# Ledger of designs, part 42: peptides against a protein of PDB entry 6CSU

Target 1, 51 residues: chain A of PDB entry 6CSU
Amino acid sequence: GALEELRGQYIKAVKKIKCDMLRYIQESKERAAEMVKAEVLRERQETARKM

## One batch from the design tools (peptide; made by RFdiffusion4, then SolubleMPNN)

Design b2_p16_8_s3 (from b2_p16_8, 5 letters changed)
Fold by OpenDDE base, seed 2:
Formats: sequence, structure tokens, C-alpha cells
Structure b2_p16_8_s3 (fold): chain B 51 residues (1-51), chain C 51 residues (1-51), chain A 16 residues (1-16)
Amino acid sequence: as target 1 above (51 residues)
Amino acid sequence: as target 1 above (51 residues)
Amino acid sequence: LIEKIEKEMEETLKKL
């Protein structure tokens, strides 16, 4: 019935959102780590050039 | 009725998830920026000490 | 890339 269908849609939507969030978190952490790595390397070179 | 209550719960849950996602994104961006800033400063000091 | 992901997530939420 309508109640069961709505419940099914709710569960499906919540699962989708959870998956999207987990993926976003993982990808964000990877991008942040790569950004830090790149910044550190650039900073070392910049400092070395100025010394 | 039960259908209206379930619909209300669904809407409330989706709104909560949206708010949590937006907050997480904002906090993640701030943490990433602070991490880069801190790493750059530490790297400058470390390089300066080793030169 | 972050902005694109945010946009995709927002569009997903609009469809719920």
C-alpha cells in the first residue's frame, strides 16, 4: 500500500544519501592529503630557492 | 494518519541529512585549509633548521 | 572538483 511504498522510498533515499556522503568524505580526504603533499613540496622548493 | 506521519518523518530526516552534509563540507574545507597552513609553516621551519 | 561534487550532491537531494 501507499504507506509501504513511502517507507520503501524513504529507505532507498536514505541509503543513497549515506553512500554519497561516505564517498564524498573519502574523496575529500584523498584530495586534502594530495593538496597538503603538493603544497609541502612546492614550499620546500620555494624556500630552497630563496635561501 | 500513519501516511502523513511517515511523510513528515521522511521530510524531517532528509532536511537533517542535508544540514549535516553542508556542515560537514564547510568544516572539511576549513580543516583542509588549516592543515595546509600548518603544514606549510612546519615545513618552512624544518627546512630552515636543516639548511 | 569539490564544487562539482557539492553540486551533484545538491542535485541528488533536490530529486528526493
Scores: peptide ipSAE 0.096, ipTM 0.446, DockQ to the pose 0.153
Fold by OpenDDE base, seed 5:
Structure b2_p16_8_s3 (fold): chain B 51 residues (1-51), chain C 51 residues (1-51), chain A 16 residues (1-16)
Amino acid sequence: as target 1 above (51 residues)
Amino acid sequence: as target 1 above (51 residues)
Amino acid sequence: LIEKIEKEMEETLKKL
């Protein structure tokens, strides 16, 4: 019935949100890691130029 | 120095990720709410057509 | 349920 359908749709929406968030977190962490790596590389290059 | 700059950049990146996530959650909740409202409206209309 | 999901996300954020 309508009540069960509404409940089902709500649960479906929540599950989707959860999955999207987990994916977003993972991708964000990867981007952050790449940003740090790039910075470390730049610092190493800068140090090397001074030697 | 380089160490402090790296730490600062990391913290900045983490803060940005946090803010982006919170925004994403909020927008997702709003979309979910609209989806539920639309469904309720459809169900009401369907009921009305049967009367 | 949404509040529980939000809490889980917050806990995940703490691990960043």
Scores: peptide ipSAE 0.103, ipTM 0.573, DockQ to the pose 0.079
Fold by OpenDDE base, seed 1:
Structure b2_p16_8_s3 (fold): chain B 51 residues (1-51), chain C 51 residues (1-51), chain A 16 residues (1-16)
Amino acid sequence: as target 1 above (51 residues)
Amino acid sequence: as target 1 above (51 residues)
Amino acid sequence: LIEKIEKEMEETLKKL
């Protein structure tokens, strides 16, 4: 019935939100890691340039 | 120094990610609520139409 | 259910 369908849709939506959030967290962490990596590489190059 | 700057940048990035995630959760919840609301309204209209 | 999901997300965020 309509109530069961609504309940199902709600649960499905919440599950999707959960998954989207976890993915966003992971992607954000990856982006942050890449920024750190880039900075480290830049600093290494700068050090080498000064030598 | 470079290490302190890197640490600072990392911490800042993580804090930003946290804030972005909380905002995303809130926005996602709002969207989910609107979907549920729309479905309820649709069902009410359908019921009324059949009467 | 939403509150549970929010709690799980918050715990995940704390572990970042």
Scores: peptide ipSAE 0.100, ipTM 0.572, DockQ to the pose 0.082
Fold by OpenDDE base, seed 3:
Structure b2_p16_8_s3 (fold): chain B 51 residues (1-51), chain C 51 residues (1-51), chain A 16 residues (1-16)
Amino acid sequence: as target 1 above (51 residues)
Amino acid sequence: as target 1 above (51 residues)
Amino acid sequence: LIEKIEKEMEETLKKL
């Protein structure tokens, strides 16, 4: 019936949200790592320039 | 230095993201519960009408 | 199922 169909839709939606959030977390961590890597590289370049 | 400042900003940003996600999950659950409640009420009304 | 999903997500968030 309608209630069973709604339950199915809800479960499907929750699974999608789970996947989206986990992907967002992973992508956010990767972006943060790239920012740190870039900053470290810039600092090394500046140190070398001042030698 | 600049790297320590970046670390501080990263930690603050991650904490904010964590809080935002937990709040989103809670609000999503509340909305889902309201949708189910409304559907159950409609089904009861239709059943009563058909008696 | 929903509670399990939420717990898994919370554990993932703690590991950030």
Scores: peptide ipSAE 0.095, ipTM 0.560, DockQ to the pose 0.079

Design b2_p16_8_s4 (from b2_p16_8, 5 letters changed)
Fold by OpenDDE base, seed 5:
Structure b2_p16_8_s4 (fold): chain B 51 residues (1-51), chain C 51 residues (1-51), chain A 16 residues (1-16)
Amino acid sequence: as target 1 above (51 residues)
Amino acid sequence: as target 1 above (51 residues)
Amino acid sequence: LIEKIEEEMKKTLEKL
């Protein structure tokens, strides 16, 4: 019935949101890691130029 | 120094991630609410057509 | 710190 359909659609939406969020977190972590890596590399290069 | 700069950039990146996540959650909730609203409207119209 | 953020986000998701 209508109630069950509505409940089902809500649950489906929530599950999708959860999955999207987890993916976003993972991608965000990767971007952050790359940002740190790039900074470390830049600092190492800067140090190397001074030697 | 380099260490402080790296730490600062890391913290900045994490803060950005947090803000982006919260925004994404909010937008996702809004989209979910709109989907539910649309469904309820459709069901009401369906019921009305039967009367 | 990132792990802490992830945990906070998961807790937020539980409230949906």
Scores: peptide ipSAE 0.106, ipTM 0.582, DockQ to the pose 0.076
Fold by OpenDDE base, seed 3:
Structure b2_p16_8_s4 (fold): chain B 51 residues (1-51), chain C 51 residues (1-51), chain A 16 residues (1-16)
Amino acid sequence: as target 1 above (51 residues)
Amino acid sequence: as target 1 above (51 residues)
Amino acid sequence: LIEKIEEEMKKTLEKL
């Protein structure tokens, strides 16, 4: 019935939100790691040029 | 020096990620609440039509 | 359920 349909839609929506949040966290962490890696590489290159 | 600059960039990036996630959670909750509200209204309208 | 998910997300953020 209508109540079961509403419950199903609610559960599906909540599961989607959960997955979206986990994905966002993972992607944000990866972007942060890439920024740090790039900065470390630039610093190593600058040190090498000054030798 | 380079180490202090890297540390500063890391702290700034982490703070930004935290703020973005909190905002995303809040917006997701608001969207979920609106979906539930809309469904409840539709069910009430259907019940009223069947009276 | 939504509140539980929020709490889990906050805990994940604390580990960053």
Scores: peptide ipSAE 0.100, ipTM 0.572, DockQ to the pose 0.076
Fold by OpenDDE base, seed 4:
Structure b2_p16_8_s4 (fold): chain B 51 residues (1-51), chain C 51 residues (1-51), chain A 16 residues (1-16)
Amino acid sequence: as target 1 above (51 residues)
Amino acid sequence: as target 1 above (51 residues)
Amino acid sequence: LIEKIEEEMKKTLEKL
């Protein structure tokens, strides 16, 4: 019935949000790691030129 | 009635989860930016000492 | 720090 459908829609929405968050965390971690590596490399090169 | 009240509770719960996600994303961006700045500073100091 | 944040968020998500 309508009550069971509503409950099902809620559960589905919560599960989707959870999955999207986990994916976001994983992807953001990867992007952050690459960003740090790139910044470290750029900073080394810039510092070396200034000395 | 009870059905409308339950519907309201489910909608409220989903909205709260969404808001919590958005807040986390915003705060994580700020923390990530500070981490990058700190790493760049450490790398600059380390590179300078090695030269 | 990122790993710690990730762990805390995973715990939060498990409670949803």
Scores: peptide ipSAE 0.112, ipTM 0.559, DockQ to the pose 0.096
Fold by OpenDDE base, seed 1:
Structure b2_p16_8_s4 (fold): chain B 51 residues (1-51), chain C 51 residues (1-51), chain A 16 residues (1-16)
Amino acid sequence: as target 1 above (51 residues)
Amino acid sequence: as target 1 above (51 residues)
Amino acid sequence: LIEKIEEEMKKTLEKL
């Protein structure tokens, strides 16, 4: 019935949101890691340049 | 120094991620609520149409 | 720290 369908749609939507958020977190972590990596490499280059 | 700067940047990035996630959650909840609302309205219209 | 943030987000999701 309509109520069951609505409930099902809600649950499905919430599950999708959960997955989207987990993916976003993962992507954000990856971006953060890349920024850190880039900074470390930059600092190493700067150190080498000064030597 | 470089390590302190890196640490600071990391912490700042994580804080940004937290804020972005909270915002994303809120927006996702709003979208989900709108979908549910739309479905309820559709079902009400369908019921009325059948009457 | 990131793991802690992730856990907080998961807890928030549980309240949806």
Scores: peptide ipSAE 0.107, ipTM 0.582, DockQ to the pose 0.078

## One batch from the design tools (peptide; made by RFdiffusion4, then SolubleMPNN)

Design b2_p17_1_s1
Fold by OpenDDE base, seed 5:
Structure b2_p17_1_s1 (fold): chain B 51 residues (1-51), chain C 51 residues (1-51), chain A 17 residues (1-17)
Amino acid sequence: as target 1 above (51 residues)
Amino acid sequence: as target 1 above (51 residues)
Amino acid sequence: LEEKIDEVIKELEEKTK
């Protein structure tokens, strides 16, 4: 009935949000790792030039 | 009625999840910025010692 | 991500009318 359908729609919405968040976190971690790598390389060059 | 009240509660719950996730993202960005700052400082010291 | 979540909320609101 209507009550069961409403409950189903809520659960579907929550599950979708969960999946989107997990994907975002994974992609964010990957981007962060690349950003750190790039910053370290830049910093090595900058420090070396000053010495 | 009961159905409308339950609908309202489900929508409220989903909006709460949204708010919690956005807060998590903001805090995560702040922590990431601090981690990058710390890594840069460490790298400067390491590079300087090798020269 | 926020936009995606907003779409999910909108869909829930529309489907439960």
Scores: peptide ipSAE 0.303, ipTM 0.746, DockQ to the pose 0.745
Fold by OpenDDE base, seed 4:
Structure b2_p17_1_s1 (fold): chain B 51 residues (1-51), chain C 51 residues (1-51), chain A 17 residues (1-17)
Amino acid sequence: as target 1 above (51 residues)
Amino acid sequence: as target 1 above (51 residues)
Amino acid sequence: LEEKIDEVIKELEEKTK
């Protein structure tokens, strides 16, 4: 009935938001790791040149 | 009626989830920035000691 | 991500009318 359909739509919405958030977090972690790697490399070069 | 009330509650709950997630993202960005700053500082010290 | 969440909310609002 209408009540079951309404409940179903809510659960579907919450699950979709959860999945989107988890995907965002995973991709964000990967981007952050690459940014740190690049920053470390740049910093090593900069420090070495100053010495 | 009861169905309209429940619909309102579900929509309210989903909007609350949205707000919580956006807050989490904002706080995560701030933490990430501080982590990068700390990593850069550590790397400068490490590279300088090796030279 | 925010835009995707907004779309999910909009879909819920439309489907439950």
Scores: peptide ipSAE 0.306, ipTM 0.748, DockQ to the pose 0.728
Fold by OpenDDE base, seed 2:
Structure b2_p17_1_s1 (fold): chain B 51 residues (1-51), chain C 51 residues (1-51), chain A 17 residues (1-17)
Amino acid sequence: as target 1 above (51 residues)
Amino acid sequence: as target 1 above (51 residues)
Amino acid sequence: LEEKIDEVIKELEEKTK
C-alpha cells in the first residue's frame, strides 16, 4: 500500500545517502594522504634549500 | 492526514541527515588541516635534528 | 556531495507526491 511505498522510498533515500557518504569519506582519506605526502615533500625541499 | 504527516517526517529526517553529513565534512576538513600542520612541524623537527 | 544529497532529497519529494 501507500504506507509501504512511502517507507520504501525513505529507506532507499537513506541508503543512497549512506553510500554516497561512505564513498566521499574514502576518497577524502585518499586525498588527505596524498596531500600530507606532498606537504612533507615540499617541506623537505624548502628546508634543504635553506640549509 | 496521517500519510502526509508521515511523508513530512521522512523528508525532515532526510534533511537532518544532510545537515549532519555537512557538519561532519566541515569538521573533517578542519581536522585534516590540523593534521597537515602537525606533520609539517614534525618534519621540520626531524630534519633539523638530522642536520 | 551536497549536490548529490540534494538530488536524493528531491527524488524522495517527487516520488512521494
Scores: peptide ipSAE 0.302, ipTM 0.747, DockQ to the pose 0.742
Fold by OpenDDE base, seed 3:
Structure b2_p17_1_s1 (fold): chain B 51 residues (1-51), chain C 51 residues (1-51), chain A 17 residues (1-17)
Amino acid sequence: as target 1 above (51 residues)
Amino acid sequence: as target 1 above (51 residues)
Amino acid sequence: LEEKIDEVIKELEEKTK
């Protein structure tokens, strides 16, 4: 009935939000890792030039 | 009626999940920024010691 | 992500009318 359909839509919405969040977290971790690698490389080069 | 009230509660719950996730993202960004600062500092020290 | 979540909420509101 209407109650079961309403509950189903709620669960569907929550699951979609969960999936989007997990994807965002994974992509954010990947971007952060690449950013750190780039920053470490730049920092090594800059420090070496100043030494 | 009861169905409309339940609908309102489900929507409220989903909006609460949204707020919690946005807060998590903001806190994650802040932690990431601090992690990068710490990594840059460690890298400078290590590079300087090896030069 | 926020825009996607807003769309999910909007879909829930529309489908449960």
Scores: peptide ipSAE 0.304, ipTM 0.747, DockQ to the pose 0.761

Design b2_p17_1_s3
Fold by OpenDDE base, seed 2:
Structure b2_p17_1_s3 (fold): chain B 51 residues (1-51), chain C 51 residues (1-51), chain A 17 residues (1-17)
Amino acid sequence: as target 1 above (51 residues)
Amino acid sequence: as target 1 above (51 residues)
Amino acid sequence: LEKKIEETIKELEEELK
């Protein structure tokens, strides 16, 4: 019935949000690692040039 | 009725998950900014010492 | 935070069983 259908819709929505959050966390960690790597390399160059 | 109550619970739960996600994103951005700042400062020191 | 969010989602799923 309508009650069971609504329960099913909620569970489906919660599972989707869970997956979206986990994907965001994983992708943000990867982007952060690349950003730090790039920043370190740029800063090494900049500091070296200013010495 | 039961259907309206369940709908209310669904909306409340989804809003809580959204709030948790937004808070996580904000806190992760702040931590990332601090990590980059710290890494840049450490790398400046390291590069300077090696020149 | 990842673990806390995961636990919250699991609790919400259990409430609807």
Scores: peptide ipSAE 0.093, ipTM 0.610, DockQ to the pose 0.501
Fold by OpenDDE base, seed 4:
Structure b2_p17_1_s3 (fold): chain B 51 residues (1-51), chain C 51 residues (1-51), chain A 17 residues (1-17)
Amino acid sequence: as target 1 above (51 residues)
Amino acid sequence: as target 1 above (51 residues)
Amino acid sequence: LEKKIEETIKELEEELK
C-alpha cells in the first residue's frame, strides 16, 4: 500500500544519497592530491628560475 | 497517522543529509586550500636547507 | 565530518528496517 511504497522510496533515496556522498568524498581526495602535486612542481620551477 | 509521520521523518532525514553534504563541500574546499599552502611552505623550507 | 555523515546515514538505514 501507500505506506510501504513511501517506505521504499525513503530507503531508496537514502541509499542514493549515501552512494553519491561517498563518491564525492573519494573524488575530492583525488583532486586535492593532484592540486598539491601540481603546486609543488610549480614551486620547484619558480625556485629554479630564481637561481 | 503512520503515513504522515513517516513522510515527516523522510523529509527531515533528506534535509539533514543535504545540509551535511553542502557543509562538507564548503569545508573540503577550505581544507584543500590549507593543504596546498602547507605544502608550498614545506617545499620552500626543503629548498632552503639544500642551499 | 566524513565519518560523522557516514554514521548518520547508517543510523537512518537501520531505523528503516
Scores: peptide ipSAE 0.092, ipTM 0.605, DockQ to the pose 0.442
Fold by OpenDDE base, seed 5:
Structure b2_p17_1_s3 (fold): chain B 51 residues (1-51), chain C 51 residues (1-51), chain A 17 residues (1-17)
Amino acid sequence: as target 1 above (51 residues)
Amino acid sequence: as target 1 above (51 residues)
Amino acid sequence: LEKKIEETIKELEEELK
C-alpha cells in the first residue's frame, strides 16, 4: 500500500545519500592529497630556479 | 494520518543528512587549505636550512 | 564527522526496518 511504498522510497533515498557521501569523502581525500603534492612540486621548482 | 506522519519523518531525516553533508564539505575545504599552508611552510623552512 | 554521519545514516536505516 501507500505506506509501504513511501517507506521503500525513503530507504532507497537514504541508501543513495550514504553512497554519495562515502564517495565524496574518498574523492575529497584524494583531492587534498593531490593539492599537497602540487604545492610541494611548485615550491621545489621555485627553489631550484633560485639556486 | 499515518501517511502524513511518515512523510514528515522522511523529510526531516533527509534534511538532517543534507545539513551534515554541507557541514562536512565546508570543514573538509578548510582542512585542505590548512594542510597546503603547513606543507608550504615546511618546504620553505627546509630550503632556508639548505641555503 | 565522517564516522558520525555514517552512524546517523545507520541509525535511520535501522529505525525504518
Scores: peptide ipSAE 0.094, ipTM 0.598, DockQ to the pose 0.449
Fold by OpenDDE base, seed 3:
Structure b2_p17_1_s3 (fold): chain B 51 residues (1-51), chain C 51 residues (1-51), chain A 17 residues (1-17)
Amino acid sequence: as target 1 above (51 residues)
Amino acid sequence: as target 1 above (51 residues)
Amino acid sequence: LEKKIEETIKELEEELK
């Protein structure tokens, strides 16, 4: 019935949000790690050139 | 009625979760930016000391 | 905040069981 459908829709929405969030967190951590690695490399090169 | 009220409550809950997620994303970006700035500073100092 | 959000979701799902 309508109540069961509404409940199902809510659960589906919550699960989707949860999955999207967990994926975002994981991808964000990976991107951050790569960004730091790239920045470290660039910074070492730039600093070395200026020395 | 009761069904409309329940629908409203579910929508409210989903919206809250969405808002929490968006806030987390924004805060995560800010933390990442600060982390990169700090890493750049440390790396410049370390590289300079080794030169 | 990750953990808090996960806990909130868990609580909401539990209420619907």
Scores: peptide ipSAE 0.092, ipTM 0.595, DockQ to the pose 0.434

Design b2_p17_3_s1 (from b2_p17_3, 6 letters changed)
Fold by OpenDDE base, seed 4:
Formats: structure tokens, sequence, C-alpha cells
Structure b2_p17_3_s1 (fold): chain B 51 residues (1-51), chain C 51 residues (1-51), chain A 17 residues (1-17)
């Protein structure tokens, strides 16, 4: 019925939001790690050139 | 009626979760930026000491 | 994440209701 359908839609929406956030966090961690790695390498080279 | 009231409550709950997630993302971006800044500064000092 | 924990709790409550 309408009530069961509405409940199902709500649960589905909440689960989707959770799933999206978990994926975002995982991808964000990976991007952050790569960004730090790249930045450290660039900074070493820049500092070395100035020394 | 009861159905309309419940629908309103579900919509409100979903919107709150979405809002919380957006805030989390924003705060995470700010933390990431500060982390990169700190790492760059530390790396400069480390490299300079080794030169 | 506290946010994800709250989301999990809410989903669990709805599924058990």
Amino acid sequence: as target 1 above (51 residues)
Amino acid sequence: as target 1 above (51 residues)
Amino acid sequence: SELLKRADEEIKELEEA
C-alpha cells in the first residue's frame, strides 16, 4: 500500500546517501594521498634548487 | 492526515541527512587543505636540513 | 565517522520498525 511504498522510498533514499558518502570518503582518501605525495616531491625539488 | 504527516517526517529526515553530509564534505575539504599545507612546510624544513 | 554511524542507526531503526 501507500504507507509501505513510502517507507520503502525513505529507506532507499537513506541507504543511497550512506552509500554515496562511503564512496566519496574512499575516493577522497585516495586523492588526498596522491596529492600529498605529489606535493612532497615537488617541494623537495623546489627547495633543492634554491639551496 | 497520518500519511501526509509521515511523508513530511520522512522528507525532513532525508533532508537533514543530506545537509549533514554536505557539511561533513566541506569540513573534510578544509582539513585536507590544512594537512597539505602542514606537510609542505615540514618537507621544506627536512629537505633544507639535509642539503 | 559519527555522521555515518548516525545514518546506520537510523536505517537500522527503520528496518526493524
Scores: peptide ipSAE 0.158, ipTM 0.651, DockQ to the pose 0.539
Fold by OpenDDE base, seed 1:
Structure b2_p17_3_s1 (fold): chain B 51 residues (1-51), chain C 51 residues (1-51), chain A 17 residues (1-17)
Amino acid sequence: as target 1 above (51 residues)
Amino acid sequence: as target 1 above (51 residues)
Amino acid sequence: SELLKRADEEIKELEEA
């Protein structure tokens, strides 16, 4: 019935939100990792320049 | 030093990610709530139409 | 992680209702 359909739609929406959050977290972690790698590389280059 | 600065930047980035995630979740929950409200309203309108 | 745990709990509660 309508109530069961609404419940199903709500559960589906929550599951989609969960998946979107997980994807966002993963992408954000990847971006953060790339920023850290870039900074480490920059620092190594600057150190090499000073030597 | 460079290591401490990198650590600080990483912590700041992680905190920003956390805040962005919480905001995204909150916004997604609000959108889901609005979708549920819209569906309930639609069902009430359809029921009223059938009566 | 805690956010995901809360999301999982929310989904679980909805599925059990």
Scores: peptide ipSAE 0.135, ipTM 0.578, DockQ to the pose 0.208
Fold by OpenDDE base, seed 3:
Formats: structure tokens, C-alpha cells, sequence
Structure b2_p17_3_s1 (fold): chain B 51 residues (1-51), chain C 51 residues (1-51), chain A 17 residues (1-17)
């Protein structure tokens, strides 16, 4: 019935948000790792060049 | 009626979860920025010391 | 994440209701 459909829609929405958050966290960790690696490399080269 | 009120409550709850997710994303970005800044500073000092 | 844990518990509660 209408109540069961509403409940199902709510659960589906919450599950989607959960999945989106988990994906964001994983992708964010990967991007952060790559960003740090790139920044470290850049900074080493820049510092070496200036010394 | 009761069904409309329940629907409203579910929508409100989902919106709150979404808002919490967005806040988490924003705070995560801020923390990541601070981590990168700290890593850059550390790497500059380490590279300079070794050269 | 505590936020994700809370969301998971909310889903679980709804599924069991």
C-alpha cells in the first residue's frame, strides 16, 4: 500500500545517501593520497632548484 | 492526514541526512587542506636540511 | 564515520519496523 511504498522510498533514499557517502570517502582518500604525493614531488623539486 | 504527516517527517529526515553529508564533505575538505599544508611545510624543511 | 554508522542504524531500524 501507500504506507509501504513511502517506507520503501525513504529506505531507498537513505541507502543511496549512505552509498554516496562511502564512495565519496573512498574517492576522497585516493585523491588526497595522490595530491600529497604530487605536492611532495613538486616541493622537493622547487626547494632543490632554489638551493 | 496521518500519511501526509509521516511523509513530511520522512522527507525532513532525509533532508537532514543530506545536510549532514554536505557538512561532512566540507569539513573533510578543510581537514585535507590543512594536512596538505602541513605536509608541504614539513617537506620543505626536510628537503632543505638534506641539501 | 559516526555519521555513516548513524545512517546505517537508521536504515536498520526502518527495515525492522
Amino acid sequence: as target 1 above (51 residues)
Amino acid sequence: as target 1 above (51 residues)
Amino acid sequence: SELLKRADEEIKELEEA
Scores: peptide ipSAE 0.154, ipTM 0.643, DockQ to the pose 0.579
Fold by OpenDDE base, seed 5:
Structure b2_p17_3_s1 (fold): chain B 51 residues (1-51), chain C 51 residues (1-51), chain A 17 residues (1-17)
Amino acid sequence: as target 1 above (51 residues)
Amino acid sequence: as target 1 above (51 residues)
Amino acid sequence: SELLKRADEEIKELEEA
């Protein structure tokens, strides 16, 4: 019935959000690592040029 | 009735989880930015020392 | 993550109700 359907929809929505969060965390870690590497490279070049 | 009450609880719970997720994303971005700035500073010092 | 732990607990509580 309607109550069971709402319960099912809620559980499904919460599980989806959990999955999205896990994916976001993983992707965020990867992006952060790449951003740091790129910035380090650029900074080395700029510092060397100004020396 | 019971159906309306359950629907209300479902919507409220899902909205709360979404809000928590958005806050986490915002805080993660801020931490990442500070990490990059700190790394840039350290790298400038190391590069200058090796020149 | 505390956020993930809370989400897990919320799912568990709903499934057990």
Scores: peptide ipSAE 0.150, ipTM 0.614, DockQ to the pose 0.583

Design b2_p17_3_s2 (from b2_p17_3 with V3L K13E E16N)
Fold by OpenDDE base, seed 1:
Structure b2_p17_3_s2 (fold): chain B 51 residues (1-51), chain C 51 residues (1-51), chain A 17 residues (1-17)
Amino acid sequence: as target 1 above (51 residues)
Amino acid sequence: as target 1 above (51 residues)
Amino acid sequence: SELLENADKEIEELENA
């Protein structure tokens, strides 16, 4: 019935949000890793110039 | 009725997840900043030793 | 992750309502 169908839709929507959060977390970790890598590279160059 | 209660439960769940996500994002930014700071400090020391 | 654990709890509450 309508109630059961709506319940199913709500559960599905919440599960979709959870999946989106998981993806965001993973992408955030990847971006952070790339940012650190770029910063380390830049810092090596700058420190070397000052020696 | 049952329909209104179910809708209320869905809205509550979504709001809770949203709040948790916002907190996670803020904490993640803080951790990332501290990680970069620590890495930069370490890299300066290592690069200097190699000069 | 506490974030994911909390989400799972919210989903469980809906599934058991």
Scores: peptide ipSAE 0.236, ipTM 0.695, DockQ to the pose 0.830
Fold by OpenDDE base, seed 4:
Structure b2_p17_3_s2 (fold): chain B 51 residues (1-51), chain C 51 residues (1-51), chain A 17 residues (1-17)
Amino acid sequence: as target 1 above (51 residues)
Amino acid sequence: as target 1 above (51 residues)
Amino acid sequence: SELLENADKEIEELENA
């Protein structure tokens, strides 16, 4: 009935939120890794220039 | 009734997930900043040692 | 993670309602 259908919709919505969170975490990790790599390169260049 | 209770549970769940996500993001930013600082220090030490 | 564990708990509560 209508109640069961709404319950299903709510559960679906919450599960979608969880999936979106997982994706965000994964993408965040990737971005963080790239930022660290970029920072390392910049730091090496700055240090080398000062030497 | 049951419908209102279910609606309340959904709203509660969504709000809690939202709060948890915001906290995670904040803590993640802090950890990322500290990680970058640590990496910069390590890189400087390695570069200096090689020079 | 705590974030995912909390989400799982919230989903479980809805599924058991």
Scores: peptide ipSAE 0.240, ipTM 0.694, DockQ to the pose 0.821
Fold by OpenDDE base, seed 2:
Structure b2_p17_3_s2 (fold): chain B 51 residues (1-51), chain C 51 residues (1-51), chain A 17 residues (1-17)
Amino acid sequence: as target 1 above (51 residues)
Amino acid sequence: as target 1 above (51 residues)
Amino acid sequence: SELLENADKEIEELENA
């Protein structure tokens, strides 16, 4: 019926949003790690150049 | 009725997820900035110590 | 944000049902 159908749509939509959020979290952590790595390497070069 | 209540619960859940995502994005950006700042300072000290 | 836009679309779809 309409109630069961709406419930199914609710569950599907919420699960999709949750999955999208989890993917975003994972990707953001990876991007942050790469940003830190790149910054460390650049900072080493800049520090060494100024010494 | 049950249909209206379920609809309300879905809207509430999706809005909460949206708010959680916005908060996570903002906090993640702030943490990333602080992490880079801290890493740069530590790297300068470590590089200088090894020179 | 694409993810936030998706959430907005889901809310809008339910509000218009």
Scores: peptide ipSAE 0.206, ipTM 0.683, DockQ to the pose 0.650
Fold by OpenDDE base, seed 5:
Parts: structure tokens; C-alpha cells; sequence
Structure b2_p17_3_s2 (fold): chain B 51 residues (1-51), chain C 51 residues (1-51), chain A 17 residues (1-17)
């Protein structure tokens, strides 16, 4: 019935949000790793320029 | 009625998840900033030791 | 992750309502 269908739609929507969150977390970790790498490289260049 | 209660529960769940995600993002940004700072300091120490 | 644990709890509440 209408109630069961709506319940199903709500649960589906929430599960979709969870999946999106998982993806965001994974991508965030990857971006963080790249950010650290880039910062290290910049720091090395700056230090070298001052030598 | 049952329909209104179900709708309310859905909205509550979505809002809760949204709030948790926003908090996670904020804390993640703070941790990332501290990680970069720490890495820069370590890199400077390592460079200095090699001079 | 606390974020994921909270999401799981919210889903469980909906499924058991």
C-alpha cells in the first residue's frame, strides 16, 4: 500500500545518503594525502631557495 | 497518524545525518591543517640535519 | 567512524519503525 511504498522510499533515500558519505570520506582521504605531498614539495623548494 | 509519524521520522533521520556529516567535515579540516603543519616541521628538521 | 555508526543507527531506526 501507499504507506509501505513511502516507507520503502524513505529507507532507500537514507541508504543513498550513507553511500554518498562513504564516497566523500574516501575521496577526502585521497585529497588529504595529495595535499600533504604537495606541501612537503613546496617546503623543500622554499628551503632550497634560501640556502 | 502513521503517515505523518513516518514522514517525521524520515526528516529527523536525514537532518541528523546531515549534522553529523557537517561535523565530520569540520573536524576533518582541522585534522588536515594540523597534519600539514606537523609534516612541514618534520621536513624542516630533516632538511636541516642534512645540511 | 562515528559518522558511519550514526548513519547506521538512523537507518536501523527507520527499518524498525
Amino acid sequence: as target 1 above (51 residues)
Amino acid sequence: as target 1 above (51 residues)
Amino acid sequence: SELLENADKEIEELENA
Scores: peptide ipSAE 0.236, ipTM 0.693, DockQ to the pose 0.797

